# Designs tried in a protein design run: peptides against a protein of PDB entry 5K2M. Part 157

Target 1, 273 residues: chain A of PDB entry 5K2M
Amino acid sequence: MRIGITYTVLRREEMAIKERAGEFGEVVMLHEDDLLFPGNYDLDVVIIRNVSHFKALYTARLFESEGIPTVNSSRLIFEAGDKLFATLRLAGKVPVPEWKAALSEGGALRVPDSLGYPLVSKPVFGSWGRLLAKVNDRDSLEAVLEHRKWMKNPLYGIHYFQEFVEKPGRDIRSYVIGGEFVGAIYRYSNHWITNTARGGKAEPCSDPEVEELSVKAWEAFGEGALAIDIFESEKGLLVNEVNPNMEFKNAARVTGADMAGKLVEYAVEVAKT

## One batch from the design tools (peptide; made by RFdiffusion4, then SolubleMPNN)

Design b2_p23_8_s2 (from b2_p23_8, 16 letters changed)
Fold by OpenDDE base, seed 1:
Structure b2_p23_8_s2 (fold): chain B 273 residues (1-273), chain A 23 residues (1-23)
Amino acid sequence: as target 1 above (273 residues)
Amino acid sequence: EEMELFKKIAEELKEKIREYEEK
């Protein structure tokens, strides 16, 4: 078996994936600079680890066009990597924060009529809480919308809002690969944006409800490897978002879970189907 | 590692800005 691994930066995750993949077959590391299409890649499966959502999406689709399956698939990257599209999948299967989408400023200005204040404005794409805004009032909403007019990417014109969820100073990140729960962590922060990449502390999360909810959230997509962000709210557990290009170094370190191994095992399974 | 990632993102964003300014 020949396993490709595409990457932008050789992180701890990519090193671990490479190491584990070597136990199953020949490993071909493919930096973004090595990716030329159309090509003749002699690979049975490709693990997609490009940092950019869009580069990951296009890389996956390009390999698929050559008959090579990817983990994650371009379909999953597309559906899960967009917060709005992910919400559309999740909302019918698991509890999610209340949300609204608007396709115009005029529509966005009516969102508080449904959700009230405070709101959270999110871009449909992006990581590490970039361009998240807590919108407490009309003035703040108008400011966010005004700034969006000057953003050049047309996707910033897609207005995605959630209710503001009061969290107990933490959130949960779980990992589900091939339908199997692999592990979960608490991410602690004094800020309403909880992210370990922003200096948040990580601790193991051992909660059967988290495990069950995480698997159900994964089932909304039905394939691949997903990191799942869960809120602990007064309403119970809410699935906030999913990530089809998971970072797991902190989670692996804290939980001891072999996330890289599970990802490779799943990729090998995909290669055999 | 995080700083390198942010640098890459910043470079990509700068490139996108440049491409926009050239239009």
Scores: peptide ipSAE 0.006, ipTM 0.280, DockQ to the pose 0.035
Fold by OpenDDE base, seed 2:
Structure b2_p23_8_s2 (fold): chain B 273 residues (1-273), chain A 23 residues (1-23)
Amino acid sequence: as target 1 above (273 residues)
Amino acid sequence: EEMELFKKIAEELKEKIREYEEK
């Protein structure tokens, strides 16, 4: 078994994946600078750990074009890594925050007519709360839209909004790999954006409802390894988003779950299929 | 944790700069 691991930065996750993969086979670390296509890669499977959503997507697709399966697949990265496309999958299976999408400024200005204020403006791509805006009123909406006009990437012209969900100073991140619930954590923050990478604390989450909901959310996509972000709201649990390029160092540390091992085990099973 | 955040942001920024320079 030869396992490739593509990466941009060697984080704790990539180091853990490398270590665990070494127990199952030969490991080939592939930095982005090492990737040229078409190439002669002698690999049974590739674990995709590129930081950029688009680089991860294209890397996965390029390996797949050479007959090498990837974890996650390019399909999953595409569908889960775009917040709007992920919402389209999730909305039919699990409770999600109320949302609207608009393809123009004129359309976006009408979103409050349906959802009211406050809103959350999200880019359809990106991570770590980048370019998230709490939109409390018309003036702030206009400002967000004006700034988006000057952003170079045309995907910033896709206006995705959610209702603002009041959270109890935390959210939940769960992990489902190959349809198996692996673990979950609470992420605490004094800010409305909860992310442990921004100094939030993590604690174990042991809730059967979270486990059930997480598996259902994963089933909306039907493959791969996903981190699932869940809100505790007055309306109950809401699946906010999924991440096909999961960070798990805090969750692994806090829960003791072998997330890297589970990811590698899944990759090995994919390679055998 | 903070250092990992900065590394990730730096890589994303570098990517966007490259994309800008290629146009």
Scores: peptide ipSAE 0.005, ipTM 0.263, DockQ to the pose 0.034
Fold by OpenDDE base, seed 3:
Structure b2_p23_8_s2 (fold): chain B 273 residues (1-273), chain A 23 residues (1-23)
Amino acid sequence: as target 1 above (273 residues)
Amino acid sequence: EEMELFKKIAEELKEKIREYEEK
């Protein structure tokens, strides 16, 4: 077994994946600077750990074009890594926050007629809560839309909105790999954006309802390794988003779950298919 | 995006240093 690992930065996650992959076969570390295509790669599977969503997507597709399977697949990265496309998959299977999409400024100005205020403006791509805006009124909506007109990337012209969900000072992040629930954590924050990458505390989450909902959310995509973000609301549990390029160092530390081992085991199974 | 990546690299380096000092 020959296992490739693509990466931008050698983080705790990539070190743990490398260590566990070494138990199954030969490990080939591939920094972004080492990747040239078409290439002659002697690999049975590639674990994709590029930080950029688009770099991860293209890297996966390039290896697949040479007959090498990837974890995650380019299909999964494409569908799960876009907030709107992920919502389209999730909305038919699990409870999600109310949402609206518009393709023009004129359409976006009508969104409050359906969702009301406050609402949340989200870009369809990006990580760590970048360009999330809580929109409390018409003036704030107009300001967000005006700024988006001058953004360079045309994808900022795709207007995705969600209802504002009141949370109990925390959210939930769960992990499902190959259809198996691996673990979950609470992420605490004094800000309406809860993220441990922004200095939030993490605690273990042991809730059977979270486990069941997480597996159902994964089944909306039907493959790969996903982190799942869940809100505790007055309406019950809501699946907010999924991440096909998960960070898990805090979850592994807090829960003791072998996230890296489970990811490698799944990659080995994919290589044998 | 680049600056956030650099912040993460810096945090990981600090953690590795701490782990080394605790051994």
Scores: peptide ipSAE 0.012, ipTM 0.378, DockQ to the pose 0.016
Fold by OpenDDE base, seed 4:
Structure b2_p23_8_s2 (fold): chain B 273 residues (1-273), chain A 23 residues (1-23)
Amino acid sequence: as target 1 above (273 residues)
Amino acid sequence: EEMELFKKIAEELKEKIREYEEK
């Protein structure tokens, strides 16, 4: 078994994945600078750990074009890594925050007619709560839309909105790999944007409802390794988003779950199918 | 101005990566 691991930065996650992968076979670390296609890669599977969503997506698709399966697949990265496409998958399977998408400024200005205020403007791509805006009124909406016009990437012209969900000062991040629930954490923050990477506290989450909902959310995609972000709302649990390029160092530390091992085991399974 | 903004974003990303590696 030859296991590739693509990466941008050698983080704790990538080190753990490398170590665990070494127990199953030969490990080939592939920095982004090492990646040229087409290539003659002698690998049975590639674990995709590129930081950039787009680099991860294209890397996965390029390896797949060489007949090498990837974890995650380019399909999963594409559908799960775009917030709007992920919502389209999730909405038919699990409770999600109310949402609207608009393809023009004129359309976006009508979103409050259905969602009301406050609402949240999200880019369809990006991590760490980047370019999230809480929109409390018409003036704020117009300002967000005006700023989007000056952004060079045309994807910023895709207007994705959610209802603002009141949370109890925390959210839930769960992990499902190959359809198996691996673990979950609470992420605490005094800000409406909860993210442990921004210095939030993490605690273990042991809730059967979270486990069941997490598996159902994963089933909306039907493959791979996903981190799942869940809100505790007055309406109950809501699946906010999923991440096909999961960070898990905090979750692994807090829960003691072998996230890296489970990911490698799944990659080995994928290599054998 | 655009290039300065990109540099600033890149620096912020590098800092976040470093912070991520150190935690």
Scores: peptide ipSAE 0.007, ipTM 0.357, DockQ to the pose 0.026; fails the geometry check

Design b2_p23_8_s4 (from b2_p23_8, 13 letters changed)
Fold by OpenDDE base, seed 1:
Structure b2_p23_8_s4 (fold): chain B 273 residues (1-273), chain A 23 residues (1-23)
Amino acid sequence: as target 1 above (273 residues)
Amino acid sequence: DEMEKLKELAEKLREKIREEEAK
C-alpha cells in the first residue's frame, strides 16, 4: 500500500495522518510544490490535505484523472466545500437553517421579504468565518452588497443568506468518516461566529442526537470524511455546513478520538475498492 | 501551536494577496 498525502502546511493534523498512514504502508508526502501533472505517481490512494479549497479540489481531480482515488474525492470536495451546494444536499436529509440564494443585487435585496432580519450573509466558499456578516437591517444589506461588487471574484456575486440562529454561546462540530461517527466537540464563543481557530474553547460533546444527525448529514453526501457544523437552536439541532477539508487537532485533543487513524483507515478502504 | 497558527494564517494571507493581485 502506497499512500500519498498532499499538503500545503505540515500541521498537527498532517503529522498525525502521516504517522498513522505509516502503519498501513509506505507514505509519500507531497507538498504543493511537488505536484506536477500529468505525472507518473505510483500511489494507491491520496489523502488530500491542501489548505485551499480550490487547490484541494483540483489536486483531487488531477489524481483521479490518473486513476488514483482520493480522500476526499473531487466530487465530495466540490459539493461539500461550497456552502450552497452543501445546503442543497443537506436540506433534503436534515434540518438546516432557513436559507436563500440570490444571483443578483436585485434578488438579494428581496431576501429579507422571505427570511426577515437579522440575516447572515456568507460567501459560498471560504473558511474561518471570513466574510460572514450579520445583516440587521436594510442599510447593512446594501453595504454588504456594495462591497461584494468590488471583490472581483465572480463567486462573490453568488449571494447566500441564512436566517440568524441564536446559539447558546457555542456550536457543535462533529466528525463522520466513512459513515462512522468519530466524535464531536462544543466550540464556545461569546461572539456569534464560533471557531476554535479564533480562540474558542473546545469541550467534548456526547449527545446521541448529535451523533444521529451527524451520520444523516454525512449520508446526504454518501462518501468521505466530513466535519459537520451543527447549531443548537430553539427549533432543535440544525446542520449549518460541512467541511471536506477538516481541521481536527482540537477535536482529537479534547475527545481523544483517533481522527487521523480513522481517516487513514478509510483511505485504505478506498484504495482497496 | 502558535507557530502552526502563524503558518496557517500566513498561507491564508498569501492566498488572499494572490486573489487581490489577480484582480
Scores: peptide ipSAE 0.014, ipTM 0.452, DockQ to the pose 0.032
Fold by OpenDDE base, seed 2:
Structure b2_p23_8_s4 (fold): chain B 273 residues (1-273), chain A 23 residues (1-23)
Amino acid sequence: as target 1 above (273 residues)
Amino acid sequence: DEMEKLKELAEKLREKIREEEAK
């Protein structure tokens, strides 16, 4: 078994994946600078760990074109890594925050007519709470929309909004790999953005409702390894988003769950199909 | 380690900036 691992930065996660992959076969580390296509890669499976969503997507698709399966697949990265496309999958299976999408400024200005205030403006792509805006009123909405007009990427013209969910100073990050619940954590923050990469603390989450909901959220996609963000709201648990390029160093540390091992095991199973 | 977290975040941010500049 030859396992490729693509990466941008050798983080704690990539180091752990490398270490565990070595127990299952030969490991080939592939920095982004090492990747040229078409190529002659002698690999049974590739674990995709590129930081960029788009680089991860294209890398996965390029390996698939060479007949090499990837974890995650380009299909999953595409569907789960776009917040709007992910919402479309999730909304029919699990509770999600109320949302609206608009394709113009004029459309976006009407979003409060249905959702009210406060709102959260999200780009359809992006990580670590980048360009998330809490929109409390009309003036703030106009400001966000004005700034979006001057952004070069046309995807910023896709306006995705959610209701603002009041959270108890934390959110939940769960992990499902190959349909198996692996673990979950609470992420604490004094800010409405609770991402641990921005200085939040993590604690173990042991809740059967979280486990059940996480598996159902994964089933909306039906493959791969996903991190799932869940809100505790007055309406109950809400699945906010999923991430097909998950960070898990805090979760692994806090829970003791073998996140890297489970990911490698899944990759090995994918290679055998 | 707070410094490690900050370095990782900085690298991620630099990559995301480069990604946006390339579009």
Scores: peptide ipSAE 0.015, ipTM 0.453, DockQ to the pose 0.031
Fold by OpenDDE base, seed 5:
Structure b2_p23_8_s4 (fold): chain B 273 residues (1-273), chain A 23 residues (1-23)
Amino acid sequence: as target 1 above (273 residues)
Amino acid sequence: DEMEKLKELAEKLREKIREEEAK
């Protein structure tokens, strides 16, 4: 078994994956600078750990074009890594925050007629709460839309909105790999944007409802390894987003779950299919 | 963890710079 691992930065996650992969076969670490295509890669599977969503997507697709399966697949990265496309998968399977999409400024200005205020403006791509805006009124909505007009990436013209969900000073991040629930954590923050990358406290989450919901959310996509962000709301649990390129160092530390091992085991299974 | 975060940030900044240079 020859296992490739693509990466941008050697994080704790990549080091853990490398270590566990070594128990199953030969490990080939592939930095982004080492990737040239087409290439003669002798690999049975590639674990995709590129930091950039788009680099991860294209890397996965390039290996797939050479007949090498990837974890995650380019399909999963594409669908799960876009907030709107992910919502389209999730909405038919699990509770999600109320949402609207508009394809023009004129359409976006009508979103409050359905969602009311406050609402959250999100880009369809990006991580770490980048370009998230809590929109409390018409003036703020107009400002967000005006600023987006000057952003050159055409994807900023896709206007995705959610209802603002009042959270109890935390959210939940769960992990499902190959359809198996691996673990979950609470992420604490005094800010309406909860992110462990911003120094939030993490604690174990042991809730059967979270486990069941997480598996159902994964089933909306039907493959791969996903981190799932869940809100605790007055309406119950809501699946906010999924991440096909998950960080798990804090979750692994807090829960003791072997997330790296589960990921490698799944990759080995994929290689054998 | 801090060094990893700095490296992640540096990579994101490099990507953003490349995007801006392509404009």
Scores: peptide ipSAE 0.016, ipTM 0.457, DockQ to the pose 0.031
Fold by OpenDDE base, seed 4:
Structure b2_p23_8_s4 (fold): chain B 273 residues (1-273), chain A 23 residues (1-23)
Amino acid sequence: as target 1 above (273 residues)
Amino acid sequence: DEMEKLKELAEKLREKIREEEAK
């Protein structure tokens, strides 16, 4: 078994994945600078750990073009890594925050007619709450839309909105790999954007409802390794988003779950199919 | 540990920078 691992930066996650992969076969670390295609790579599977969503997506697709399966697949990265596309998958399977999408400023200005205020503006791509805006009124909406016009990436012209969900000072991040629930954590934050990156505390989450919902959310995609972000709301648990290029350092530390091992085991399984 | 939190934040910031550079 030859396992490739693509990476931008050798983080704790990549180090753990490398270590665990070594138990199953030969590990080939592939920095982004090493990736040239077509490349005739001699690999049975590639674990995609590129930081950028788009680099991960294209890397996966490029390896697939060489006949090499990837974890995650380019399909999964595409569907799950775009917040709107992910919502489209999730909405048919699990409770999600109310959402609207608009393709023009004129359309976006009508979103409050359906969602009301406050609402959350999200880019369809990006991580760690980047360019999330709580929109409390018309003036704020107009400002967000105006700023989006001046952003160079055309994807910023895709206007994705959610209802603002009041959370109990925390959210839930769960992990499902190959359809198996691996673990979950509470992420605490005093900010409406809950992210452990901002100095938030993480604690283990042991809730059978979270486990069930997480698996159902994964089933909306039907493959791969996903981190799932869940809100505790007044109307119950809501699946906010999923991440096909998950960070798990904090979750692994807090839960003791072998996230890296489970990921590698799944990759080995994929290689054998 | 505050230092651990700062290190984690620094790592995430570096990742964000790399993501932006990778656009």
Scores: peptide ipSAE 0.014, ipTM 0.444, DockQ to the pose 0.025

## One batch from the design tools (peptide; made by RFdiffusion4, then SolubleMPNN)

Design b2_p24_1_s1 (from b2_p24_1, 15 letters changed)
Fold by OpenDDE base, seed 3:
Structure b2_p24_1_s1 (fold): chain B 273 residues (1-273), chain A 24 residues (1-24)
Amino acid sequence: as target 1 above (273 residues)
Amino acid sequence: KEQEELQELFKKSDEYSDYVRRGS
């Protein structure tokens, strides 16, 4: 078994994945600078750990074009990594926050007629809550839309909105790999955007409802390794988003779950299919 | 040495700042 691992930087997650992969076969570490296509790669599977969503997506697709399967697949990265496409998958299987999508400024200005205020503006792409805006009124909505007009990437012209969900000072992040629930944590924050680095604490989450909901959310996609963000709302549990490029150092530390091992085991299974 | 240089560049990036903020 020959296992490739693509990466931007060797984080705690990549080091753990490398270590566990070594138990199953030969490990080939591939920095972004090492990747040229088409190439003659002798690999049975590649674990994708590029930081950038788009770099991860294209890297996965390029290996697949040479007949080498990837974890995650380019299909999963594409569908799960776009907030709107992910919502479309999730909404048919699990409870999600109320949402609206608009394709023009004129359409976006009508969103509050259905969602009301406050609402949350999200770009469909991007990492770790970049360009999230809580929109409390009409003036704030107009300002967000005006700024979007001057952004160069045309994807910023796709307007995705959610209802603002009041959270009990925390949210939940769970992990499902190959359809198996691996673990979950509470992330505490005094800010409406949960931030673990700025004084937020993580604690283990042992809730059967979270486990069941997390597996159902994964089943909406049907493959791969996903981190799942869940809100505790007045309406019950809501699946906010999924991440096909999971971070797990804090979750592994807090829960004791072998997330790196589970990811490698799944990659080995994918290589054998 | 090269890995250390890449790690230092990453620490200065917006991606690293977001990773530290939201990583779990």
Scores: peptide ipSAE 0.007, ipTM 0.456, DockQ to the pose 0.108
Fold by OpenDDE base, seed 1:
Structure b2_p24_1_s1 (fold): chain B 273 residues (1-273), chain A 24 residues (1-24)
Amino acid sequence: as target 1 above (273 residues)
Amino acid sequence: KEQEELQELFKKSDEYSDYVRRGS
């Protein structure tokens, strides 16, 4: 078996994936600079580890066009990597924070009529809590919308809002690969954004309810490897978002779970399908 | 620092390109 791994930066995750992939066959590391299409790639499967959501999406689609399956698939990357599209999948399957989408400033100004304040404004794409805004009032909403007008990417004109969820100083990041729950962590922060990449503390999360909910969230998409962000709220557990290009170095370290191995095993399974 | 590494990764992304171009 020949396993490709596309990457932007050789991170701890990519190193671990490479190492584990070597146990299953020949590993071909493919930096973004190595990728030209159409091409004649002799690969059975490609693990997509490009940092950029869009680079990952297009890379996956390009390999698929050559008849090579990818983990994750371009479909999954597309649907899971967009917060709004992900919400559309999740909302009918698992509890999610209340949300609204607006396609204009005028529409966005009416969102508080249904959700009230405080709100959370999110871009539909992006990672690490970038451009998240807690919107406490009308003045703040107007400010966020004004700033959006000057953002060049038209996707910033897609206004996605959630209710502000009061969290107990932490959130949960779980991992589901091929429908199997792999592990979960608590991410602690004094800030309402609890991402460990921003200096949050991580601890193992062993909760059967989290495991069950995580699998159900994965089933909303039905394929691939996903990191799942879950909030502990007064209403119970809420699935906030999913990530089809998951970082797991902290989770792997804290839990001891073989996330890289599970990802490779799933990729091998995909290759054989 | 993990935050610094993250910032470096961000600078290499298309998202950063959009970030830099906004308001220009």
Scores: peptide ipSAE 0.008, ipTM 0.449, DockQ to the pose 0.060
Fold by OpenDDE base, seed 5:
Structure b2_p24_1_s1 (fold): chain B 273 residues (1-273), chain A 24 residues (1-24)
Amino acid sequence: as target 1 above (273 residues)
Amino acid sequence: KEQEELQELFKKSDEYSDYVRRGS
């Protein structure tokens, strides 16, 4: 078994994945600078750990073009890594926050007619809560839309909005790999944006409802390894988003779950199919 | 520490390259 691992930066996650992969076969670490296509890569599977969503997506597709399966697949990265596309998959299977998408400023200005205020403006791409805006009124909405006009990436012209969900000072991050629930944590924050990567406290989450909902959310995509963000709302549990390039160092530490091992085991299974 | 790591990762991303190129 020859296992490739693509990466931008060697994080704790990549080091753990490398270590566990070594138990199954030869490990080939591939920094982004090492990648040139078409190539002659002698690999049975590639674990995709590029930091950039788009680099991860294209890297996966390029290996697939060489006949090498990836974890995650380019399909999964594409669908799960875009907040709107992920919502489209999730909405048919699990409860999600109310959302609206608009393709113009004129359309976006009508979103409050459906969602009301406050609402949340999200870019369809990006990580760590970047460019999330709580929009409390018309003036704030106009400001967000005005700023988007000057952003050079055309994807910023895709206006994705979500209802503002009142959370109990925390959210839930769960992990599902190959359809199996691996673990979950609470992420605490006094800010409406909860993220442990930004210094939020993490605690173990042991809730059968979270486990069931997480598996159902994974089934909306049907493959791969996903981190799943869940809100505790007055309406019950809501699946907010998923991440096909998950960080898990805090979750692994807090839960004791062997997330790196589970990911490698899944990659080995993918290589055998 | 975690915030510093996040900032460092962001600086190495394509998103940051785009951010710098745009001036925001």
Scores: peptide ipSAE 0.008, ipTM 0.449, DockQ to the pose 0.055; fails the geometry check
Fold by OpenDDE base, seed 4:
Structure b2_p24_1_s1 (fold): chain B 273 residues (1-273), chain A 24 residues (1-24)
Amino acid sequence: as target 1 above (273 residues)
Amino acid sequence: KEQEELQELFKKSDEYSDYVRRGS
């Protein structure tokens, strides 16, 4: 078994994945600078750990074009890594926050007619809560829309909105790999954007409802390794988003779950298929 | 701090490069 691992930066996650992969076969570390295509790669599977969503997506597709399966697949990265596309998958299977998408400023200005205020503006791509905006009124909406016009990437012209969900000072991050629930944590923050990477605290989450919902959310995509963000709302649990390029150092530390091992085991299974 | 680590990772990403280009 030859396991490739693509990466941008050797984080705690990548180090753990490397270590665990070594127990299953030969490990080939592939920094982004090492990647040239077409290539003659002798690998049975590649674990995609590029930091950039787009780099991860294209890397996965390029290996797939050479007949090498990836974890995650380019399909999964594409569908799960885009907030709107992810919502389209999730909405048919699990409760999600109310959402609207608009393709023009004129359309976006009508979103409050359906969602009301406050609402949340999200770019369809990006990580770590970048460019999330709580929109409390018409003036704020107009400002967000105006700023988007000046952004160079045309994807910022895709207007994705959610209802603002009141949370109990925390959200839930769960992990499902190959359809198996691996673990979950609470992420605490005084800010409406909860993220441990932004200074939040993490605690173990042991809730059968979270486990069931997480698996159902994963089933909306049907493959791979996903981190799942869940809100505790007045309406019950809502699946907010998923991440096909998960960070798990905090979750692994807090829960004791072998996230890296589970990921590698799944990659080995994919290689054997 | 974990936030500092994240910021460092962000600085190494293509997204940061785009961010800098738009912010300048």
Scores: peptide ipSAE 0.008, ipTM 0.441, DockQ to the pose 0.053

